# Ledger of designs, part 21: peptides against a protein of PDB entry 4A54

Target 1, 94 residues: chain A of PDB entry 4A54
Amino acid sequence: MSVADFYGSNVEVLLNNDSKARGVITNFDSSNSILQLRLANDSTKSIVTKDIKDLRILPKNEIMPKNGTKSPSTNSTKLKSAETYSSKNKWSMD

## One batch from the design tools (peptide; made by RFdiffusion4, then SolubleMPNN)

Design b1_p12_6_s4 (from b1_p12_6, 5 letters changed)
Fold by OpenDDE base, seed 3:
Structure b1_p12_6_s4 (fold): chain B 94 residues (1-94), chain A 12 residues (1-12)
Amino acid sequence: as target 1 above (94 residues)
Amino acid sequence: DELEEELRKALE
């Protein structure tokens, strides 16, 4: 599979510095190993893959509404919450 | 999750 198969998925990324970022996968630069996330405020965050400690795909039914924008993968689905924070919360793999 | 594992592999 390619990263493109996951475009539109909501993910939580745990970084090596124990900070977390949540967003929708919008792009992947394979040449530079950069994962692009769209955040809840419609801004874009670029993450170098080497800085990723772990990641999980958030359930589609998880209630994380923020902006009134539609999901890139499903027009009927609202964009889930995306944020970046430094506090280490509970981490569980799906 | 199996899909998460596939995504991790795709990011390598």
Scores: peptide ipSAE 0.596, ipTM 0.909, DockQ to the pose 0.719
Fold by OpenDDE base, seed 1:
Order: C-alpha cells, then sequence, then structure tokens
Structure b1_p12_6_s4 (fold): chain B 94 residues (1-94), chain A 12 residues (1-12)
C-alpha cells in the first residue's frame, strides 16, 4: 500500500521529542520523506518521517475537539428520498 | 493494528 491510500485519515503522530501532532493526512512527499497533516485549526504541519516515533489511526467518529468553532453538526439530514409521489393526474377524459 | 502497520511501512 502507499501513503496515498491513507489520505483523509485522521492520525495522531508521536515525535521523537515526545511531542504529539494530530491531524488529517493530506499529502506525502516520498522524495523528501515529508508527511503533511492538516490540523484542527486548518493549519498545515509538515513532519519529516525520521522524526516519527509512533503513530495511530484515529476512528472516523472521533470528534476532534475543534476549539470554539461549532463543529457543523453533521446533521445527517436523512435525505428523505423525496418520494416523488407522481400524482398520476388521472386525466379523466369526460 | 494492521492498518497502522501498513501505514508505517508505507512511510519507510
Amino acid sequence: as target 1 above (94 residues)
Amino acid sequence: DELEEELRKALE
């Protein structure tokens, strides 16, 4: 598998300096070994892979605590399939 | 986790 197969995944990265970064994988530069994460504040962090001590993939349902911005409640608007009741207007030809 | 291991391998 390639890193591209994991684009869009939310990950927590433990660095060699014992700091942590959490974000969505947006890009990977294989030539330079640089992993790009989009953080909760929509900023981008570039991490050199040699600085990664460990990583974990977070479940999709884990609500990243967005500071103060109202996480758009994904109101799963159940797209009620508009049952187009085709009212067959029975044209009664009188 | 198998997926985590595959990601680790892909990053090597």
Scores: peptide ipSAE 0.616, ipTM 0.910, DockQ to the pose 0.811
Fold by OpenDDE base, seed 4:
Structure b1_p12_6_s4 (fold): chain B 94 residues (1-94), chain A 12 residues (1-12)
Amino acid sequence: as target 1 above (94 residues)
Amino acid sequence: DELEEELRKALE
């Protein structure tokens, strides 16, 4: 399969520096080995594939926690508490 | 996970 087959998938990426990024796969530059994610705040993050230590595909229903940019509109849509995915400390790729 | 493995392979 190609990376394009996963466009629209929500993923969590563990980087070599032990930081994590969560987002929807929007693009892949095969020439430069750059994976592009759309983040919860609608920004984009470009990740060089060599910096990826591990990744997981999140279920479709996992609402990416919108980092509340306080857009002023008061409607408390209960952002369903991002299920604190219990930091199962063990990052395992299934 | 099989799909995760396929994605990993596609990224290589």
Scores: peptide ipSAE 0.609, ipTM 0.909, DockQ to the pose 0.762; fails the geometry check
Fold by OpenDDE base, seed 2:
Structure b1_p12_6_s4 (fold): chain B 94 residues (1-94), chain A 12 residues (1-12)
Amino acid sequence: as target 1 above (94 residues)
Amino acid sequence: DELEEELRKALE
């Protein structure tokens, strides 16, 4: 599969510095190894792939960033804002 | 998750 197959997916990215970024995959620059995430405020976060420690795709039934996804949540709860935070807590992949 | 693994591979 290509990264393009995942465009529109909500992801949480764990960086090598243990910080996390959450957003929608909008683009991937394979030449420069840069993943682009759209945040809830419609800004773009560029992440160098070498800085990615791990990532997970957010469940469709989970509260997701309000800026959209391939399959937005149908729940009645307010969509979660995109966030970037640092945590040393456990990381689990689905 | 299998899809996460595929995405990880695609990013390599």
Scores: peptide ipSAE 0.594, ipTM 0.910, DockQ to the pose 0.733; fails the geometry check

Design b1_p12_7_s1 (from b1_p12_7, 4 letters changed)
Fold by OpenDDE base, seed 1:
Structure b1_p12_7_s1 (fold): chain B 94 residues (1-94), chain A 12 residues (1-12)
Amino acid sequence: as target 1 above (94 residues)
Amino acid sequence: KLTEELKKALEE
């Protein structure tokens, strides 16, 4: 398997300095060994793999503590296709 | 299992 198979996975990363990062895997640069995470605030963090002490994939059901930023409800604004009913103005020729 | 596979993939 490649790292690309895990794109979109939520991970917790423990770094060698004992700091932690949590985010979604968005990219991996294999040439430079850089893992890119999208964080909860939509910022991006790049991590050199050599700085990773440990990591784990978080289960999808683990409710990340919603910091109150309302996940933009994908209001599927059902774009009601405005069926522009072309009212055929039946021009009644009187 | 998946975590271990990711770890391996990062080392390749």
Scores: peptide ipSAE 0.668, ipTM 0.927, DockQ to the pose 0.751
Fold by OpenDDE base, seed 3:
Structure b1_p12_7_s1 (fold): chain B 94 residues (1-94), chain A 12 residues (1-12)
Amino acid sequence: as target 1 above (94 residues)
Amino acid sequence: KLTEELKKALEE
């Protein structure tokens, strides 16, 4: 298999300096051994393969941490079920 | 595992 078979995969890369990078594989330069990642902020990071200590493919369900857009806290407004207490007004006609 | 296949592809 070639690296091109993994284009579009989300990966976590551990570098030799113990820093981490997360992004989508967009390109690989085999001549220079450079892996290109698109990061969450849409910037591109080039990584020399010799600087990679370890890597893993992330499952599709791991939401890439989009920087700063506060996912709107769905204020789960607990719809307090208004228990409509039907107070039966007993009209005593006498 | 797919990760191991990617590692091999990067070394080729």
Scores: peptide ipSAE 0.668, ipTM 0.927, DockQ to the pose 0.744
Fold by OpenDDE base, seed 5:
Structure b1_p12_7_s1 (fold): chain B 94 residues (1-94), chain A 12 residues (1-12)
Amino acid sequence: as target 1 above (94 residues)
Amino acid sequence: KLTEELKKALEE
């Protein structure tokens, strides 16, 4: 199998520096041994294979980085901070 | 496992 057979797969990559990257495999440069991932923020990360300590393919049921389908901007209805009406306790001094 | 196949493919 070639790396190209895995294009579109969501992977978690553990790097030698103990950092992790998660993304979709979009390309592989075999000549330079560079794996390209599309990250959740739609940015691209290029990883040299020699820097990979470990990797795994994420199951489809695992929360794939939501391609930024713009979650409909739920209008943050500014929950009007309920003005805590400080009910002035009328101290009825009996 | 698919992961192992990917690892192998990355080493080719």
Scores: peptide ipSAE 0.668, ipTM 0.927, DockQ to the pose 0.660
Fold by OpenDDE base, seed 4:
Structure b1_p12_7_s1 (fold): chain B 94 residues (1-94), chain A 12 residues (1-12)
Amino acid sequence: as target 1 above (94 residues)
Amino acid sequence: KLTEELKKALEE
């Protein structure tokens, strides 16, 4: 099973510094061991896997508390649409 | 568990 099979899953990541991040898995760079999460504020967080102490997949039914963190209207730096490399890995389910 | 499979996939 690949990390790509979990794209779109909500996860909670516990980091080695005891901080937590919650977001949707949007990408994984296997070459650099970087997990990308989309956070509740629509920002992207890149996490090096070596910095992960633990993680869990959140059930879809868990109402992620919309931390109404006021999106600081910080300047829409056009996060260039990370081109969803649709890696068409046609996993032929035989 | 699905979480364990993800953990394994991250280590591969």
Scores: peptide ipSAE 0.652, ipTM 0.925, DockQ to the pose 0.680

Design b1_p12_7_s2 (from b1_p12_7, 6 letters changed)
Fold by OpenDDE base, seed 2:
Structure b1_p12_7_s2 (fold): chain B 94 residues (1-94), chain A 12 residues (1-12)
Amino acid sequence: as target 1 above (94 residues)
Amino acid sequence: KDTELLKKALKE
């Protein structure tokens, strides 16, 4: 089994400096032992495997924190249908 | 299980 079998997987990487990175595995350079991740901001991070303390594959259902594209707050502007009750005062002129 | 396989692959 090769790292290539995991291309496209979302992973969380814990580095030796206790920093964390999350991204999609896009490439692995076996000659230099460099793992490449695409981050949420669409940037690429290269990680030397010797700097990895731990890693885990994130479940597919775990929505990578999308950079908060705010779900369009459907501001359901409740169009308060101003029911303009046009009370047509039928002024019956007697 | 899959995570461990990836870890192994990274060491090879």
Scores: peptide ipSAE 0.663, ipTM 0.921, DockQ to the pose 0.713
Fold by OpenDDE base, seed 1:
Structure b1_p12_7_s2 (fold): chain B 94 residues (1-94), chain A 12 residues (1-12)
Amino acid sequence: as target 1 above (94 residues)
Amino acid sequence: KDTELLKKALKE
């Protein structure tokens, strides 16, 4: 199993300095042992794996405390496909 | 997806 199988997973990382980071796994550099996380503010954090004390995968339903920035509700404006009913003007041939 | 599997993958 590769780290790539976990891309898109939300994780909590405990570092050796007892600090914590939460983010989505976006990349892993195996050559340099660097794990990349996308944070809630869309910034990227790179973590050297040797600095990781512990980690866990967060359940998808665990609402990360959204800092009150209203995630723009992607109101999927259902683009009502305006069915342009081309009213076929039935040309009455008189 | 299992946390332990991820931990193992990070060490490989």
Scores: peptide ipSAE 0.659, ipTM 0.923, DockQ to the pose 0.728
Fold by OpenDDE base, seed 5:
Structure b1_p12_7_s2 (fold): chain B 94 residues (1-94), chain A 12 residues (1-12)
Amino acid sequence: as target 1 above (94 residues)
Amino acid sequence: KDTELLKKALKE
């Protein structure tokens, strides 16, 4: 069985630096031991296999976050600084 | 199971 049998599979790769990459396997360079992933943003990431700490194939049912999920625009609700209106207590001296 | 096969393939 070759890596090519897994082309098109979604994988999560844990790297030795504890970073993670998720993507679709698009290519493998056996001569150089480089795994190529297509990431969610359609960019390509090349990973040297020696840098892989662990990996797993993601189940097909796992909705890979479609890049199209607009990161909810964190509406920077400008927390209007509650102007503490110092209500001047007008002490009406009767 | 499939993950282990992939891991093996990557080492070949």
Scores: peptide ipSAE 0.660, ipTM 0.921, DockQ to the pose 0.648
Fold by OpenDDE base, seed 4:
Structure b1_p12_7_s2 (fold): chain B 94 residues (1-94), chain A 12 residues (1-12)
Amino acid sequence: as target 1 above (94 residues)
Amino acid sequence: KDTELLKKALKE
C-alpha cells in the first residue's frame, strides 16, 4: 500500500515539537520524505516525515474546523479529489 | 487500522 492510497484523507499530525497539524493529504514526495497537507484555510503545509511523532486518520464524518466557522457546517464539501498539483516547487532546504 | 497502514506507507 502506498501513501497515494490515502490522498484525500483527513489526518492529524503530531510533530516532534508537540505541535499539531490537521489537513487533507494532497501529496507525498517519497524521495524527500515530505508529506503535503491542505489545511483548513486552504493553505498547504509540507511536513518532513522525520518530524512526525505520530499521526491519525480522522473519520470522514469528523468536520474539520474551518477557520472562523464554529458551526459544523454540514456542508459536505466533497473533498474534491486532491488533484496532484505537481508544482515543481524547488524546496530549498534551508 | 487504516492509520497503521498509512504509518507503514510513510516509512517505505
Scores: peptide ipSAE 0.652, ipTM 0.920, DockQ to the pose 0.694

Design b1_p12_7_s3 (from b1_p12_7, 8 letters changed)
Fold by OpenDDE base, seed 3:
Structure b1_p12_7_s3 (fold): chain B 94 residues (1-94), chain A 12 residues (1-12)
Amino acid sequence: as target 1 above (94 residues)
Amino acid sequence: DLTKKLIEALKS
């Protein structure tokens, strides 16, 4: 299996200095052993593979937080609890 | 494990 089989995968890389990088694998330079990630801000980070301590593949559904885009305030629309109007049908027996 | 395969591919 080649690194190219993982292009488009979202990964978290733990570096030897204990820093972390998160991004999508866009390219791998096998000659220079350089992994290229696209970050949340659409910038590119190059990582030398010798500096990688550990790596995990993130599930596809984890939206990488883009820097500066206000997470759409999930307007917690308070579901107004539909007060069940118990219409007391007062059967007036006239 | 896919993670192991990726690491192996990166460091091969």
Scores: peptide ipSAE 0.627, ipTM 0.918, DockQ to the pose 0.731
Fold by OpenDDE base, seed 5:
Structure b1_p12_7_s3 (fold): chain B 94 residues (1-94), chain A 12 residues (1-12)
Amino acid sequence: as target 1 above (94 residues)
Amino acid sequence: DLTKKLIEALKS
């Protein structure tokens, strides 16, 4: 069985550095031992096969965890809570 | 299994 038989499969790759990559197998360069994955953000990641510690094939129905699009950090303008200095007006009751 | 076959294919 060749790697080409798995083109289009979603995989999770565990690398030797304990990082993980998830993507669709799009290509394999056998001459250079490079696996190409298309990631959720449509970027391509090249992985040297010797760096692969483990791999699992994801079922078709598993929603690839959307790389949490970093919600644009809304610059929460620190609304300086205006410390309402409640001036205690001491009403001197006569 | 398919995973083993893929790994074998990758590292062959």
Scores: peptide ipSAE 0.628, ipTM 0.919, DockQ to the pose 0.589
Fold by OpenDDE base, seed 1:
Structure b1_p12_7_s3 (fold): chain B 94 residues (1-94), chain A 12 residues (1-12)
Amino acid sequence: as target 1 above (94 residues)
Amino acid sequence: DLTKKLIEALKS
């Protein structure tokens, strides 16, 4: 199995310095042993494989928190149901 | 284990 089989997979990488990186595998340079990840902010990070202490594949359904996308707060605008006040004009004929 | 296979592929 090649690294290319995992392109598009979300991974969490633990580095030797105990830092972590999360991203989608976009490329692998086998000649230089460099793994490329696309991060949540759409930037790319290159990781030398010798610096990888551990790695895990994240479930596909985990929404990668895009840093900057303000989830449009679905302000559930409570559509205040305009109660159509049926003003029954009671024409009281006195 | 796919994770193991990936690690192996990365370090091979």
Scores: peptide ipSAE 0.626, ipTM 0.918, DockQ to the pose 0.651
Fold by OpenDDE base, seed 4:
Structure b1_p12_7_s3 (fold): chain B 94 residues (1-94), chain A 12 residues (1-12)
Amino acid sequence: as target 1 above (94 residues)
Amino acid sequence: DLTKKLIEALKS
């Protein structure tokens, strides 16, 4: 079974420093052994697998505790959709 | 145990 089979799963990760992280598995870099979690505040946390002491998969119905940390209103820098300036190649028809 | 499988996959 691959880590990819668990993409979208909610997990709680216990780290070697006894800190905990909760989030959805969004990616795994096998080459660098980095697990990526999307946290409740929509931020991404990267965890080196060697730092993982323990892990549990949370049931889908567990209300992810909204860490009431008001996500600082990251000023949604409106990623100005790069207007694809279609360079109208003015094909000069001669 | 799915958790065990995930851990194995992460650390393999």
Scores: peptide ipSAE 0.627, ipTM 0.919, DockQ to the pose 0.660

Design b1_p12_7_s4 (from b1_p12_7, 5 letters changed)
Fold by OpenDDE base, seed 5:
Structure b1_p12_7_s4 (fold): chain B 94 residues (1-94), chain A 12 residues (1-12)
Amino acid sequence: as target 1 above (94 residues)
Amino acid sequence: SLTEELKKALES
């Protein structure tokens, strides 16, 4: 199997510095040994494979805290609009 | 496991 077979998979990567990254595999540069992840905040993280201590594929049922990016799944879950409560300071003139 | 297969793929 190639890394491309795992594109779209959610992974947790443990780095050599003991930090962790979670994201979806979006690309792999085999020439440079760089794994690209899309993170929950929609940013992209490039990880050199040499910096990977361990990794695991997360099961599909694990709710990754997706920060609000609309996965194009067909079901229109209505984004609850964050009602910005503009507290209109009613200046009560006493 | 799928994880092990991914690890192998990354090392190839």
Scores: peptide ipSAE 0.679, ipTM 0.931, DockQ to the pose 0.734
Fold by OpenDDE base, seed 3:
Structure b1_p12_7_s4 (fold): chain B 94 residues (1-94), chain A 12 residues (1-12)
Amino acid sequence: as target 1 above (94 residues)
Amino acid sequence: SLTEELKKALES
């Protein structure tokens, strides 16, 4: 899985200096290891991955930055467990 | 979790 798969996700980033940033992932520069977030005020913040202590994806129901692209509804396709309809073909011998 | 997958992706 690539970082691009998470574009549009709202994340909280904990930095090594114990500061926090919240925003929507808009880009990742893999060559320079720079994560770009769009913040609530529509500004952008670039974070070097080495400065990240921890991060989490925020639930969709949490207040997203106003202009934040709605996190793509991960259609949790509930993999409906294919109920193997064991069609008991009741062979009625009548 | 998705968070863990993102962490892995950032480290790769």
Scores: peptide ipSAE 0.677, ipTM 0.930, DockQ to the pose 0.660
Fold by OpenDDE base, seed 4:
Structure b1_p12_7_s4 (fold): chain B 94 residues (1-94), chain A 12 residues (1-12)
Amino acid sequence: as target 1 above (94 residues)
Amino acid sequence: SLTEELKKALES
């Protein structure tokens, strides 16, 4: 599958610096390996994939906490989560 | 899992 198949999914990302980000996948730049998330405050966070330690897709009904970012906000469309399963683990591999 | 598939997709 491609990353585009997951557009609209809510994800939690654990970065190598142990910080976390939660948001909806809005875009992926494969050339530069940059994942874009729309955060709860409607800002956009760009994450270089090499900085990702782990991630998980969140269930659709899970409350997404507010997350701040210093990244510039971009215009994004509201997307619905595409996941069909519930994560059991913090970083689910199920 | 979908999570694992996403991880694979990100690495490709």
Scores: peptide ipSAE 0.656, ipTM 0.930, DockQ to the pose 0.651; fails the geometry check
Fold by OpenDDE base, seed 2:
Parts: sequence; C-alpha cells; structure tokens
Structure b1_p12_7_s4 (fold): chain B 94 residues (1-94), chain A 12 residues (1-12)
Amino acid sequence: as target 1 above (94 residues)
Amino acid sequence: SLTEELKKALES
C-alpha cells in the first residue's frame, strides 16, 4: 500500500522531541519524506518522517479534527476499520 | 494492522 491509501485518516504522531501532533493525512511528499496533516484548526502541519518516533491511526472514540474519519476509505481499496486503543496513557501498535 | 501498513508505506 501507499501513503495515499491513508489520505483522510486521522492519526496521532509522536515526534522525536516527545511532542504530539494529531490530524488528518492530506498529503505525502515522498521525494522529501514530508507527511502533511490537517489539524483541528484547519491549519496544516508538515512533518519530516525522520522526526517521527511513532504514530497510530486514531479510533472513532478519539477526538477528531474537522473532516476526519476513523478509517481510510478509497475508491479502489476497502480498508478495515482502525483498531481501538487503550484509554491508558500508552502507545499501542495495531 | 492498518497502523503498521501506514508505517511501512511511510518508509518506502
């Protein structure tokens, strides 16, 4: 699969500096390795992939930004729904 | 998982 298959998905990104970003995947620049997120305030955040420590697709029970979705949906590929994550302050890999 | 597939896609 490509990153484009996940456009529209809500994700939470943990950066190497331990800060977090949450938003909808809107674009990926493969040439420069830049992931673009639309945040809740409709601003755009560009993240260099090398700065990503971890990430997860957010389940429906998480706070979502505008125009967010709980799972990726594309015209050609049907993807499964995002798994639920623990409510505890831990990062889970699904 | 979907998350793992996304991670793989980002690394490709």
Scores: peptide ipSAE 0.654, ipTM 0.929, DockQ to the pose 0.643; fails the geometry check

Design b1_p12_8_s1 (from b1_p12_8 with E1S K2E I10L)
Fold by OpenDDE base, seed 5:
Structure b1_p12_8_s1 (fold): chain B 94 residues (1-94), chain A 12 residues (1-12)
Amino acid sequence: as target 1 above (94 residues)
Amino acid sequence: SETEELKKALEE
């Protein structure tokens, strides 16, 4: 089986530098050992095979995060600084 | 698995 049999597959690649790339396999240069991915932003990333630590084919049903899904704005819930309620002990002297 | 087949193909 050749890499060409997997053209069009969506893959996640873990690189030796621990970075990840996700994209569709568009080409493989066997002479130079370069895997080409089309990324979600339609850019192309070339990855040298020796730089690949691991990879996996993503299931077809995995909704590729459409670029348009705004990363849920991590509402930085401003941790309201716990107002230290200084409980003024009003000692009511009865 | 397909993944393993791809890995093998990349090494050829």
Scores: peptide ipSAE 0.684, ipTM 0.933, DockQ to the pose 0.644
Fold by OpenDDE base, seed 4:
Structure b1_p12_8_s1 (fold): chain B 94 residues (1-94), chain A 12 residues (1-12)
Amino acid sequence: as target 1 above (94 residues)
Amino acid sequence: SETEELKKALEE
């Protein structure tokens, strides 16, 4: 399975600096190890995989009503707030 | 899980 199989998925990324980013996977550059997310404001964020501490795919029921986008499945998914933020709240990974 | 599969794919 490749990263391309997850294009359109909403993800939450925990970075090594303990900041978080949320967005839709739009591209992956395997040569440079860069994951590209589309954020809620339609901007693009590029993340180097080495900066990723952990990540999770967001379930549809946790997605906030912002920008709708295509999921890898047949069903369209809403986008949970796709932004970079600092959170001190408990982090639970799948 | 799908999350674990994605994590694996990012490391390949």
Scores: peptide ipSAE 0.658, ipTM 0.932, DockQ to the pose 0.705
Fold by OpenDDE base, seed 2:
Formats: sequence, C-alpha cells, structure tokens
Structure b1_p12_8_s1 (fold): chain B 94 residues (1-94), chain A 12 residues (1-12)
Amino acid sequence: as target 1 above (94 residues)
Amino acid sequence: SETEELKKALEE
C-alpha cells in the first residue's frame, strides 16, 4: 500500500520532541519523506517522517474531548480548531 | 491494522 491510500485520514502524530499534531493527511512527498497534514485551522503542517515517534489513524467514531469541546469527526473535511499538544497527554495506540 | 499499514507505507 502507498501513503496515498490514506489521504483524507485523520491522524494523530507524536513527534520525537513529544509534541503532538493532529490533522488530515493531504499529501506525501516520498522523495523527501515529508508528510503533510491539514490542521484544524486549515493551515498545513509538514512533518519529516524521521521526526515521527509514533502515529495513529483516528477512527471515524472517535470523539476526543479537548478543553471541554469535542473534536470533529474524522470524516470531516474541515477541522474546527488546531490540534497541537504541548503537554504530555495520555498517548495510546489503537 | 490500518495504522500499521500506514506506518509501513511511510517507510517505503
């Protein structure tokens, strides 16, 4: 399978510096090993794969509460708010 | 899992 098969998937990425990013996979540069995520604020974040410690695909039915709010469903084409974590929140792989 | 398949794809 290729990364392109997962375009549109909502993912949570744990980076080597223990920061987290959440977004929809929009592109992958295989030559440079750069994964592009569309964040909740509609900006694009480019992540070098070597900086990824771990990641998971978020299930469509998963609701992740953050600051008293619900995150959009994974099937949403537009995220409501940027999902970047600076704290060492609970991390689990599905 | 789909997650594991994505991880493999990222390593290619």
Scores: peptide ipSAE 0.671, ipTM 0.932, DockQ to the pose 0.722
Fold by OpenDDE base, seed 3:
Structure b1_p12_8_s1 (fold): chain B 94 residues (1-94), chain A 12 residues (1-12)
Amino acid sequence: as target 1 above (94 residues)
Amino acid sequence: SETEELKKALEE
């Protein structure tokens, strides 16, 4: 599989510094190993894969970025707050 | 899982 198969997925990324970023996967630069996320404020964050400690795909019923894709069959709350989350937030892997 | 497949894809 390729990363492109997961475009549009809402993910939470745990970085090596224990900070977290949450957003929708919009692009992946395989040449430079850069994952691009659309954040809650509609800005874009580029993450070098080497800085990723762990990540998970979020269920559709969890909080999504403001302009994230929403399935008609799922209920979700849109985020409007910070692009980076504290390590104190609940973390679980699939 | 889908998460594990994504992790694998990021490493390829």
Scores: peptide ipSAE 0.667, ipTM 0.932, DockQ to the pose 0.736

Design b1_p12_8_s2 (from b1_p12_8, 5 letters changed)
Fold by OpenDDE base, seed 4:
Structure b1_p12_8_s2 (fold): chain B 94 residues (1-94), chain A 12 residues (1-12)
Amino acid sequence: as target 1 above (94 residues)
Amino acid sequence: ELEEQLKKALKE
């Protein structure tokens, strides 16, 4: 099973600094070990996997904080469905 | 558990 199998899943990530982020998994860069989340405010957060202390998978339609669980924003918004995004450039040999 | 599978996948 790959991280790509979880694209579109809502997750809560606990970081080593005890901060939390909530978002939809949109991409994973395995080469650089970077997990990309789309947050409730439609912004993107990139998380280095080594900084992840713990993780849980949330229901798809769960209301989530805009900038994560410890963001300055106290407003919670229902997380929009996110599409898979690839940061990899296409390279083909002729 | 799905979370454990995801955690494993993140380490691969």
Scores: peptide ipSAE 0.643, ipTM 0.925, DockQ to the pose 0.647
Fold by OpenDDE base, seed 1:
Structure b1_p12_8_s2 (fold): chain B 94 residues (1-94), chain A 12 residues (1-12)
Amino acid sequence: as target 1 above (94 residues)
Amino acid sequence: ELEEQLKKALKE
């Protein structure tokens, strides 16, 4: 199993300095041992894996306390296929 | 179990 299998998971990371970071796993650089988290404010935090003391995977339903920034509603904009209504311009050659 | 798997994957 690779770290990529956990992309999109919301995690809480406890660091060696006893600070915590919470975010969605977006990337992992195995060569440099760097885990990237997208935070609630849409910023990215890079964490060196050696600095990780512990981590937990948060359930999808845990409503992260909405700090007042409007969670971008993933409006699944249903890309309504632009039905190009070919308006048959009936050229009335009268 | 999943957390342990992730931890292992991060060390590999």
Scores: peptide ipSAE 0.661, ipTM 0.925, DockQ to the pose 0.710
Fold by OpenDDE base, seed 2:
Parts: structure tokens; C-alpha cells; sequence
Structure b1_p12_8_s2 (fold): chain B 94 residues (1-94), chain A 12 residues (1-12)
């Protein structure tokens, strides 16, 4: 299993200085041992893996305060079923 | 545990 398998996961990282960072894993640089997180304010935090004391994967249902990117209100345009009244003019020739 | 797998992957 690689770090890439966890891209998009929301994690809480405990650092060696006892500070915490929460964010979505967006990238990992294996050559430099740098984990990149997108934070709640849409900023990016780069963390050197040697500075990680512990980490937790947050369940998908924990509503991180989504920066209210309003899900585009899919205006459910009620496709008014245009009932094409095919009024077949029955030309009754009487 | 998934956390342990991620920690392992970060060290590889």
C-alpha cells in the first residue's frame, strides 16, 4: 500500500512539537519525505514526515467545516414534462 | 488498522 492510496483522506496529524494539523492529503513527495495537506481554509501545509509523531484518519462523515463551497445548488430545474399533447386533430368528416 | 498502514507507507 502506498501513500497515494490515501489521497483525498481527511487526517489529523500530531507533530513532534505537539501541534496538530487537520487536512486532506493532496500529495506526497517520497524523495523529500514531505506530506502535503489541504487545510480547512484552503491553504496548503507541507509536513516533513520525520516531524510526524502520530496521525488519525478521520471518518468521512465528520463534517469538516466545509468552507461553504455551496454545493452548486443543483437547481433541480423540474423538467416540466412537456406533456406534448399530441392533439391529433381527428378530422371527423361527417 | 488504516492509520498504521499509512504510517508505514510514509516511512517507505
Amino acid sequence: as target 1 above (94 residues)
Amino acid sequence: ELEEQLKKALKE
Scores: peptide ipSAE 0.656, ipTM 0.926, DockQ to the pose 0.767
Fold by OpenDDE base, seed 3:
Order: C-alpha cells, then structure tokens, then sequence
Structure b1_p12_8_s2 (fold): chain B 94 residues (1-94), chain A 12 residues (1-12)
C-alpha cells in the first residue's frame, strides 16, 4: 500500500512540537519525505515526515470548516414602492 | 487499522 492510496483523505497530523495540522492529503514526495496537505483556507502545507509524532484519519463527514467567505449579506435595500399618489386633477369643464 | 497502514507507507 502506498501513500497515494490515501490521496483525498482528510487527516489530523500531530507534530513533534505538539502543534496540529488538519488537511487533505494532496501529494507525497517520497524522495524528500514531504507530505503535502491542503488546508481549510485552500493553502498548502508541506510537512517533513520525520516531524510527525502521530496521525489520525478523519471521517469523510467532518466538514472541513471552509472559511466560508461570509457572502456579503446583500442588504436588500427594500425599494420603497413609490406609492404613486394618483392626484385625480378634477378637470372643471365650463 | 488504516492509520497504521498510512504511517507505514510514509516510512517507506
């Protein structure tokens, strides 16, 4: 079994410095022992395998919090319906 | 375990 069999898997990596990284496995450089993760913000992080203390594969249903760009709440300016005041001009016919 | 298989693959 190769690392390529796990491409697309969401993982949590615990590093030797006790920091954690979460992301999707996108690439592995076996020559340099570098694991590449795509993070929630769509950036990439390269991790040297010797710095990995532990690793966990996350369930597919855990929605990586995409930093959802808050869709600008379209302040729907309620177009105030211009009440057309129909002033009936009373035309006095002489 | 899948995690153990991945760890093994990373060390090869």
Amino acid sequence: as target 1 above (94 residues)
Amino acid sequence: ELEEQLKKALKE
Scores: peptide ipSAE 0.662, ipTM 0.925, DockQ to the pose 0.583

